# Ledger of designs, part 103: peptides against a protein of PDB entry 6PSE

Target 1, 78 residues: chain A of PDB entry 6PSE
Amino acid sequence: PSEEEEYARLVMEAQPEWLRAEVKRLSHELAETTREKIQAAEYGLAVLEEKHQLKLQFEELEVDYEAIRSEMEQLKEA

## One batch from the design tools (peptide; made by RFdiffusion4, then SolubleMPNN)

Design b2_p22_6_s3 (from b2_p22_6, 12 letters changed)
Fold by OpenDDE base, seed 2:
Structure b2_p22_6_s3 (fold): chain B 78 residues (1-78), chain C 78 residues (1-78), chain A 22 residues (1-22)
Amino acid sequence: as target 1 above (78 residues)
Amino acid sequence: as target 1 above (78 residues)
Amino acid sequence: SARAAEEALLEQFRREYEESLS
């Protein structure tokens, strides 16, 4: 039997005391996992915003670079 | 009473049928939340790696830009 | 530093990912 099937059987045959303990365990794990999910999302969002700002700066620098490159090329070809 | 206290009382007074249903519910929510946490972490990591690569490209462009700027300034002052 | 902060965040993402797989 799979672990899932074994767990399902355990739950089906469990006494109230075990079930209450399992509810407590699962509630705790859910709370922790939820907190971690939120934290991961917040970090991901912050990094995404930083990357976006960096992209804007990069694009601005590319424009400035191409302007100077073009001017330099014109001066050298004169 | 707080929602947490009310829930705790419900669990303490619950019949096995309710408890089994609650275990099933919590297990499902935990599985979903875990999947979402993993996805958030994977996405955040990917964005962070992209930002890092972009930062390297930006720094490389800054070096190239300063080189051209300096050369241009020298040519104009000649 | 910005690099240190990035490394710390990467480590946190890795840790959260690994914890979820355990």
Scores: peptide ipSAE 0.145, ipTM 0.793, DockQ to the pose 0.059
Fold by OpenDDE base, seed 3:
Structure b2_p22_6_s3 (fold): chain B 78 residues (1-78), chain C 78 residues (1-78), chain A 22 residues (1-22)
Amino acid sequence: as target 1 above (78 residues)
Amino acid sequence: as target 1 above (78 residues)
Amino acid sequence: SARAAEEALLEQFRREYEESLS
């Protein structure tokens, strides 16, 4: 039997006291996992914001670079 | 009474059939939340890698920009 | 410092991922 089938059997045959304890356990794990999920999302969002700012800086530098490159090319051609 | 206290009371007074259903519900939500947590972590990692690559590109452009700026300055001074 | 912080975040993400798979 799979672990899933064995667990299902345990739940089916369990006394109320065990079931209440299992509800408590699962509730705790769910709360903890939910908190971890939120934390991961917050960190990801922070990195996204940093990446966005970096992208803006990169684009600004590209504009400046192309301006100087163009001017340099003009000076060399003349 | 808080929602938490009310829920606790429900668990304490519940019949085995309700408790088994609650175990099933919580197990499902835990599995789903766990999957979402993993996805959030994977997404955050991907964004972090993209940011890292962008930073490398930015630094390379800075080097190229300074090289051209310096050469331009030399041409104008001569 | 910025690199160190980034590496720490990467390690955290990896750890959370691995723990979730176990």
Scores: peptide ipSAE 0.128, ipTM 0.789, DockQ to the pose 0.059
Fold by OpenDDE base, seed 4:
Structure b2_p22_6_s3 (fold): chain B 78 residues (1-78), chain C 78 residues (1-78), chain A 22 residues (1-22)
Amino acid sequence: as target 1 above (78 residues)
Amino acid sequence: as target 1 above (78 residues)
Amino acid sequence: SARAAEEALLEQFRREYEESLS
């Protein structure tokens, strides 16, 4: 039997005391996991914003670099 | 009474059938939330790695830019 | 530094991922 089937059987045969304890356990784990999910999403969003700003800076530098490259090419041809 | 206290009382007074249903509900929600947390973590990690690579590229371009800038300055002074 | 901050965040994401798999 799979672990899932075994767990399902355990729940089906369990006494109320075990079931209440399991509800408490699962509620706690769900709350923690939910908090962690939200935290991960918030951090991911922050990193995305930082990456976006970095990309803008990179593109600006590329423009400046190409401008100097072009000017230098013109000077070397003269 | 707080919602938490009310829920705790509900669990304490609940029949086994309700408790089993609640275990099933919570197990399902926990599994889904866990999957979502993992996805958020994986996505955040990927974005962070992309940002890191972009930063390396940016720093490399900065070095190249300064090299050309310096060369240009020398040429204009000659 | 930006590098140190990035490494700290990477470690956090990794830890959250690994914890979820435990």
Scores: peptide ipSAE 0.144, ipTM 0.792, DockQ to the pose 0.058
Fold by OpenDDE base, seed 1:
Structure b2_p22_6_s3 (fold): chain B 78 residues (1-78), chain C 78 residues (1-78), chain A 22 residues (1-22)
Amino acid sequence: as target 1 above (78 residues)
Amino acid sequence: as target 1 above (78 residues)
Amino acid sequence: SARAAEEALLEQFRREYEESLS
């Protein structure tokens, strides 16, 4: 049987004391995992915002660069 | 009492059938939250890597821009 | 530095990812 099936059997045959302990364990893990998920999302959002601002700055610089490059090219060809 | 204290009392007084159902519920929520955490981490990592690459490109462009700007400035002052 | 902070975040994301797989 799969580990999942074995676990399911354990739960079905478990005594109340074990079940209460398992509820406590799962509740704790769920709380921790939830906090970690939120933290990851918050950091991801922050990085995304920084990336977006950087992209805007990059695009602005590209425009300025191409302007100067084009001007320089014209001067060299003249 | 807090919701947490009330929940704790419920668990303590619960019958096996309820406890088994609660284990099942919590297991499901934990699995879902875990998947979501993984997705958040993967997304955040991807964005961070993209930001890093963009920063490198930006810095490279800044160098090239300043080079052309300086050259142009020299030509104009001559 | 900004780079050091970015690297720290990368490490954190990696750690969270690895922990999620364990």
Scores: peptide ipSAE 0.140, ipTM 0.793, DockQ to the pose 0.058

Design b2_p22_6_s4 (from b2_p22_6, 9 letters changed)
Fold by OpenDDE base, seed 3:
Structure b2_p22_6_s4 (fold): chain B 78 residues (1-78), chain C 78 residues (1-78), chain A 22 residues (1-22)
Amino acid sequence: as target 1 above (78 residues)
Amino acid sequence: as target 1 above (78 residues)
Amino acid sequence: SEREQEEALLQQFREKYEESLS
């Protein structure tokens, strides 16, 4: 049988004490997994903020670059 | 009583049928939360890659900017 | 296993994230 089928059989045949312990185990794992999911999302948000700041700096540099490029072009044409 | 205390009492006093249903519910929520955690991690990696590409573009522009700035400075000094 | 692959992915993410901040 598959592990899933074996687990399903175990749950169906289990005593209340085992079932209560399994509820506790699953609740704990769910809490940990939820925490890890939130942490991953927080990291993603932090990187998004860093990317946003970098984009602003990039756009500022583009403006400065185009200004110098334009001035250089004018000097070459004169 | 707190919701946590009420839930704990419910688990302690529950019949096997309720406990089996709770195991099934928690197993389902754990599976969903696990999937969401993986998705959050994948998203974070994607954002990191985007930031990295933007950084490379910024560094390339910075090199080009310094080249033009240097040339402009030389022309002004001559 | 799927769990091991998940843990490896999360570990890779954390490592790359830390490297990006260095």
Scores: peptide ipSAE 0.163, ipTM 0.815, DockQ to the pose 0.924
Fold by OpenDDE base, seed 2:
Structure b2_p22_6_s4 (fold): chain B 78 residues (1-78), chain C 78 residues (1-78), chain A 22 residues (1-22)
Amino acid sequence: as target 1 above (78 residues)
Amino acid sequence: as target 1 above (78 residues)
Amino acid sequence: SEREQEEALLQQFREKYEESLS
C-alpha cells in the first residue's frame, strides 16, 4: 500500500482526539506554506521590476550606441 | 469572538465525520499551496537568472559605448 | 524527501535574492 493509502486509512479509523490534532497540524502547516508562497511571489515581483528597469536602461543605451556607431561609420565612409 | 476562535470551537466540538472531512480539505489545500509555492520559487529563480544575464550584457554594452564615444570625441577635437 | 527539496529550493531563492540586493 502507498503512504497515501495508509494515511487515508489512518484518518478513516482515527479517534476524534487524533483528528482534532491533525486538523491543528494541517492548519498550521497550511498557514506557514501560504506565507512562504506569498513571500516567494513578492520576491519574484521585486526582481521582475528590477529587471524591467534594467531592460529600459539597456534599450536606451542601445539606441545611443547605434546612433554613435552610425555617425562614426558615416565619417569613415566620407 | 474572532473567526479563529470560532473555528477553534468548531473543531473542538465537531463530530468525527466533520473532522475527517476537514482533514481531507486541509490536506488538499496544503498540497495545492505547496505546489504554488514551489512554482513561485522556480519562477523567481528564472527571473533572477534573466536579470543577471541582462546585467552582464548591459555592462558589456557600456564598455563598448564608452569606447566609441571616446573615439568620436577625439575625432571631433582633432 | 520532497519537503526537504522544497525547503532547499526556497532557501536557495532567498539567498540569491538577498545577494541580488547587495
Scores: peptide ipSAE 0.187, ipTM 0.817, DockQ to the pose 0.969
Fold by OpenDDE base, seed 1:
Structure b2_p22_6_s4 (fold): chain B 78 residues (1-78), chain C 78 residues (1-78), chain A 22 residues (1-22)
Amino acid sequence: as target 1 above (78 residues)
Amino acid sequence: as target 1 above (78 residues)
Amino acid sequence: SEREQEEALLQQFREKYEESLS
């Protein structure tokens, strides 16, 4: 049997004391996993904002660079 | 009583059938939350890598820009 | 294990994130 099938059988045959302990264990793990998920999302959002600001700065520099490059190219071709 | 205290009382007084259902519910929520946490982490890493690559491109463009700017400035001052 | 891989991924992300802010 798979681990999932074996676990399902344990739950079906378990006594109330084991089931209460399992509810407490799962509740704790769910709370921790939820906190970690939120933290990962917050970090991702912060990095997205930083990337966005950097992208804007990069695009501004590209415009300035192309302006000077074009002017220099015109001088070389004259 | 707080929601947590009320929930704790429900678990303590619950019948096996309710406890089995609660274990199944919590197991399902834990599995979903775990998948979401992993996805958030993977997404965050991807964005961080994109930001890093963009930073390298930005710094390279800054060097190229300053080179052309300096050359142009020298021509204007001659 | 899957659990260990998950923990490693989050740890890697946290470390890289902190490094990017330094």
Scores: peptide ipSAE 0.162, ipTM 0.813, DockQ to the pose 0.957
Fold by OpenDDE base, seed 4:
Structure b2_p22_6_s4 (fold): chain B 78 residues (1-78), chain C 78 residues (1-78), chain A 22 residues (1-22)
Amino acid sequence: as target 1 above (78 residues)
Amino acid sequence: as target 1 above (78 residues)
Amino acid sequence: SEREQEEALLQQFREKYEESLS
């Protein structure tokens, strides 16, 4: 049997004391996993913002670079 | 009483049928939350990689920009 | 609620990520 089927059987045959303990365990795991999920999302958003700012800086530098490059090219042709 | 205290009381006083249903509910929520956490982590990693590549490109452009800037400065001083 | 805030945060992240790829 799959682990899922075996677990389902355990739940079906379990005594109330086991079930209460399992609810407690699952509640704890859910709380932790939820916290981790939120942290991952927050971190991802922060990185996205950092990437965005970096992109803006890059684009600004590209403009400045092209300006100097063009000026230099004009001087070399003269 | 807090929601947590009320929930704890419900679990303590619950019948086996309710407890089994609660185990099922929590298991489902845990599975979904876990999947979402993993997905968020994967997206975060992808963004980090993109940011890293952009950073490398930015640094390369900075080097090129400084080279031209320096050359231009030398020409203007002569 | 806390759950609603959590879901909103995740949704925001997904949307911004997808936008960054387009």
Scores: peptide ipSAE 0.197, ipTM 0.824, DockQ to the pose 0.961

Design b2_p22_7_s1 (from b2_p22_7, 12 letters changed)
Fold by OpenDDE base, seed 5:
Structure b2_p22_7_s1 (fold): chain B 78 residues (1-78), chain C 78 residues (1-78), chain A 22 residues (1-22)
Amino acid sequence: as target 1 above (78 residues)
Amino acid sequence: as target 1 above (78 residues)
Amino acid sequence: MPSDAEIEAFFRAILAEAEAAA
């Protein structure tokens, strides 16, 4: 049987004391995992914003660079 | 009492059938939350990598821009 | 790979769910 099936059997045959402990364990793990999920989402949004700002700066610099490059090229061709 | 305290009492007074159902519910929620956490981490890493690559490109462009700007300035001063 | 917009939507959905549960 899979570990999942074995776990299911354990739950079915477990005494109330074990079941209560398991509820407590799972509740704790769920709370921690939920906090981590939320934190990941917050950080992800922050990084997305930083990336967006960096992209805008990059695009602006590209425009400025091409302007100077073009001017320089024109001066050299003259 | 807080909802948490009331829930704790419910768990303490619950019958095995309810406890088994609660274990099943919590296990399901934990599995889903874990998948979402993992997905969030994967997306976060992807965005971080993209941001890092963009930053490197930006820094390279800054160097190139300053080189051309400096050359142009020197040519104008001569 | 998902777009930045899709990733943003995913993160916002997580935060919205958390807010609703609070």
Scores: peptide ipSAE 0.650, ipTM 0.880, DockQ to the pose 0.940
Fold by OpenDDE base, seed 4:
Structure b2_p22_7_s1 (fold): chain B 78 residues (1-78), chain C 78 residues (1-78), chain A 22 residues (1-22)
Amino acid sequence: as target 1 above (78 residues)
Amino acid sequence: as target 1 above (78 residues)
Amino acid sequence: MPSDAEIEAFFRAILAEAEAAA
């Protein structure tokens, strides 16, 4: 039997005291996992913003670089 | 009483059939929340990698830009 | 690979759900 099937049998055969403890355990794990999910989303948005700012800076530098490159090329063609 | 205290009382007073249903519900929610957390982490890592690659490209362009700027400055001083 | 907009929407959806539950 799969671990899932074995767990399902355990739940079906469990006494109320074990079931209450399992509800408490699962509630705690769900709360922690939910907090971690939220934290991951907050962090992900922060990194997206940082990447966006870096992209803007990169695009500005590309414009400045192409301007100097073009000026240098014009001087060499003369 | 807080919602948490009311829920705790419900769990303490609940019959085995309700407790088994609650274990099933919480297990399902935990599995879904865990999947979402993992997906959020994967997306976060992907964005971090893209930001890192962009940073490397930016640093390379800065070096090239400073080289051309310096060459141009030397030509203006001659 | 998902676009930045899709990733952003995913993260915002998680946070919006958290705010609605809170």
Scores: peptide ipSAE 0.650, ipTM 0.880, DockQ to the pose 0.943
Fold by OpenDDE base, seed 3:
Structure b2_p22_7_s1 (fold): chain B 78 residues (1-78), chain C 78 residues (1-78), chain A 22 residues (1-22)
Amino acid sequence: as target 1 above (78 residues)
Amino acid sequence: as target 1 above (78 residues)
Amino acid sequence: MPSDAEIEAFFRAILAEAEAAA
């Protein structure tokens, strides 16, 4: 039997005291996992924004660099 | 009483059939939330890596830009 | 690999779900 099938059988055969403890355990794990999921999403959005700002700065610098490079190239060819 | 206190009381007074159903519900939610948390972490890491690569490219371009800018400034002052 | 827009949408969906549950 799969682990899932074994767990399902355990739940079906369990006493109320075990079931209450399992509800408490699962509730705690769900709360923690939910908090971690939210934190991961918030952090991910922050990094995306930072990457976007960096990309804008990079594109601006590329424009400035190409302008100076072109001017320098013209001076060298003259 | 808080919602948490009311829920705790409900669990204490619940019949085995309700408890088994609650274990099943919580297990399902935990599995889904865990999958989403993992996916969020993977995406966040991918964006971090892309941001890092962009930062390296930006720093390299800054060095090249300052070199050309300095050379151009020297030519204009001469 | 998903695009930045797809990743952003995924994160925003998580946060929207959290707000709806609160």
Scores: peptide ipSAE 0.649, ipTM 0.880, DockQ to the pose 0.937
Fold by OpenDDE base, seed 1:
Structure b2_p22_7_s1 (fold): chain B 78 residues (1-78), chain C 78 residues (1-78), chain A 22 residues (1-22)
Amino acid sequence: as target 1 above (78 residues)
Amino acid sequence: as target 1 above (78 residues)
Amino acid sequence: MPSDAEIEAFFRAILAEAEAAA
């Protein structure tokens, strides 16, 4: 049987004391996992914002660069 | 009593049938939350990588820009 | 790959759910 099937059987045959302990364990793991999920989302949003700001700066620099490049090219061709 | 205290009492007084159902519920929620956490981490890493690549491109463009700017300045001052 | 907008929406959905549950 798969681990999942074995676990299911364990739950079915378990005494109340084990079941209560398992509820406590799962509740704890769920709380921790939920906190980690939230933290990941918060960090992800922060990085997205930083990337966005960097993109804007890059695009501005591209415009400035092309302006100078064009001016330089014209001066060299004259 | 707090919701947490009431829940704790419920778990203590619950019959095996309720406890098994609660284990099943918590297991399902944990699985879903874990999947979401993993997905959030994957997206976060993807954005970080894109940000890093953009940063490298930006720094390269800054070097090129300063080179042309300096050359242009020298030409104008001569 | 999802767009940045889609990724942002995903993260915001997680945070919105968390806020609603708190």
Scores: peptide ipSAE 0.650, ipTM 0.880, DockQ to the pose 0.943

Design b2_p22_7_s2 (from b2_p22_7, 11 letters changed)
Fold by OpenDDE base, seed 4:
Structure b2_p22_7_s2 (fold): chain B 78 residues (1-78), chain C 78 residues (1-78), chain A 22 residues (1-22)
Amino acid sequence: as target 1 above (78 residues)
Amino acid sequence: as target 1 above (78 residues)
Amino acid sequence: MPSDEEIREFFQRILEEEAARR
């Protein structure tokens, strides 16, 4: 039997005291996991924004670089 | 009383059948929340890696830009 | 790999779900 099946059997055979404790445990884990999920999302959005800003800066620098490159090429060929 | 206190009282007064159902519900929510947390972490890591690569490219371009800028300045002043 | 927009939407959904619970 899978661990899931074994756990299901445990729940079915458990006394109310165990079940209450399990509800408490699961509630706690759910709260913590939810908090971590939210934090991950907040962090992810921040990094995504930073990446976006960096990309804009990179593209601006590329434009500036090409401008100078072109000007320099013209000067060298003149 | 807070919602948390009310829920706690509900759990204390609940019958085994309700408790088993609640364990099942919480287990399901925990599994889904955990999956989402993991996915969020994976996405966050991917974005972070892409940001890092972009930063390296940006820094390389900055070096190249400064080289050309300096050469251009020398040519214009000569 | 998902696009940046898809990733953004994923994160935003998570935060919106939290806001809805409060």
Scores: peptide ipSAE 0.644, ipTM 0.877, DockQ to the pose 0.941
Fold by OpenDDE base, seed 1:
Structure b2_p22_7_s2 (fold): chain B 78 residues (1-78), chain C 78 residues (1-78), chain A 22 residues (1-22)
Amino acid sequence: as target 1 above (78 residues)
Amino acid sequence: as target 1 above (78 residues)
Amino acid sequence: MPSDEEIREFFQRILEEEAARR
């Protein structure tokens, strides 16, 4: 039998006291996992924004670089 | 009484059948929330890696830009 | 790999679900 099947059997055969404790345990774990999920999402959005800002800066520098490169090329050809 | 206190009272007064159903519900929600948390972490890491690669490219371009800028400045002063 | 927009939407969904629960 799988662990899942064994757990299911345990739940079905359990006394009310164990079941109440299990509800409490699962509720606690769910609350913690939910908090971690939210934190991960908040952090992920922050990193996305940072990457976006960096991309904008990179694109601006590319424009400036091409401008100077072009000017330099023109000066060397003259 | 808070919702939390009311829920706690419900659990304490509940019959075994309700408790078993609640264990099943909470287990399912925990599994789903855990999956989403893991996925969020994986996405976050992917974005971090992309940002890192972009930063490396940006720094390389900055070096090239400063080289051309310096050369241009020297040519204009001569 | 998902696009940045898909990733953004995934994160936003998580936060929206939380806001709705509160």
Scores: peptide ipSAE 0.644, ipTM 0.876, DockQ to the pose 0.944
Fold by OpenDDE base, seed 2:
Formats: C-alpha cells, structure tokens, sequence
Structure b2_p22_7_s2 (fold): chain B 78 residues (1-78), chain C 78 residues (1-78), chain A 22 residues (1-22)
C-alpha cells in the first residue's frame, strides 16, 4: 500500500487522543507553511521590483551609450 | 474566548468522526499550501537569477560606457 | 517559464488570500 493509504488507515483506526494530537500537529504545520508561503511571495515581489528598476537603469544606460557611440563615430568619419 | 481557544475546545470535545474529517481537511490544506510555497520559492529564484544576469550585463555596459566617455572627453580636451 | 506578470499575479494572489483570511 502507498504511504497515503497507510496514513489513511491509521487515521481511520486511530483513537481520539491520537486524532486530537494529529489535528494539533497539522494545524501547526499549516500555520508555519502558510507563513513561509507568504514570506516567499513578499520576497518574490520585492525581487521583481528590483529587477524592474535595474532593467530601467540598463535601458537608460543603453540609450546614453548609443548616443556617445554615435557621436564618436561621427567624429571619426569627419 | 479567542477563536483559537474556541477551536481548541472544539477539538477536545469532538467525536472521532469529526476529528478524522478535520485531519483530512488539514492534510489537504497543508498539501496545497506546501505546493504553493514551493512554487513561490521557485519563481523567486528564477527572478533572482534573471536579476543577477541583468546586473552583470549592466556592469559590463557601464565599463564600456565609461571607456567611450573617457575617450570622448580626451578628444574634446585636445 | 511564466512571465514576470504571471509571477507577480501568483504572488499577489497569495497575499490577497492571506488578507482575506485575516
């Protein structure tokens, strides 16, 4: 049997005391996992914003670079 | 009493049938939340990698830009 | 890979769900 099937059987055959403990365990894990999920999402959004800002800076620099490059090229051709 | 205290009391007074159902519910929610947490982490890492690559490109362009800027400045001073 | 916008929406959904739960 799969671990899932074994766990299901355990739950079905468990005494109330075990079941209460399991509810407590799962509730705790769920709370922690939820917090971690939220933190991951917050962090991800922050990184996205940073990447966006960096991209804007990069694009601005590209424009400036091409302007100077073009000016240099014109001077060399004269 | 707080909702937490009320829930705790409910768990303590619940019949096995309710407890089994609650274990099932919590297990399902935990599995889903865990999946989402992992997915969030994976996306975050992907964005971080992209940001890093962009930063490297930006720094390279800065070097190139300063080189041309300096050359241009020297020509203007001559 | 999902687009940045899709990723953003995913993160935002997570945060919205949390806000709704509170």
Amino acid sequence: as target 1 above (78 residues)
Amino acid sequence: as target 1 above (78 residues)
Amino acid sequence: MPSDEEIREFFQRILEEEAARR
Scores: peptide ipSAE 0.643, ipTM 0.876, DockQ to the pose 0.945
Fold by OpenDDE base, seed 3:
Structure b2_p22_7_s2 (fold): chain B 78 residues (1-78), chain C 78 residues (1-78), chain A 22 residues (1-22)
Amino acid sequence: as target 1 above (78 residues)
Amino acid sequence: as target 1 above (78 residues)
Amino acid sequence: MPSDEEIREFFQRILEEEAARR
């Protein structure tokens, strides 16, 4: 039998005391997992913003670099 | 009474049939939330890696830019 | 791999769902 089937049988045959304990356990794990999920999303958005800002800086530097490169080339050819 | 206290009382007074249904509900929600948490973590890591690569490129460009800037300054002063 | 926009939307959805649950 699969672990899922075995667990299902356990739940079906369990006494109320075990079931209450399982509800408590699952509730706790769900709360914790939910918190972690939210935290991951918040961090992910922060990293996306940082990457975006870095990209803007990079593009600005590329423009400045090309300007200097062009000027340098002109000076060398004059 | 708080919602948490009311829920706790409900669990304490619930019949086995309700408890089994609640275990099933919580198990399903936990599985779904876990899947989303994992997905969020994977996306977060991917963005972090992209940001890291971008940062390396940016730093390389900064070095090249400063080299050209310095050369340009020397040419202008000569 | 999903685009940055798709990833952003995914994260935003998670946060919106949380806000709605509260």
Scores: peptide ipSAE 0.642, ipTM 0.876, DockQ to the pose 0.939

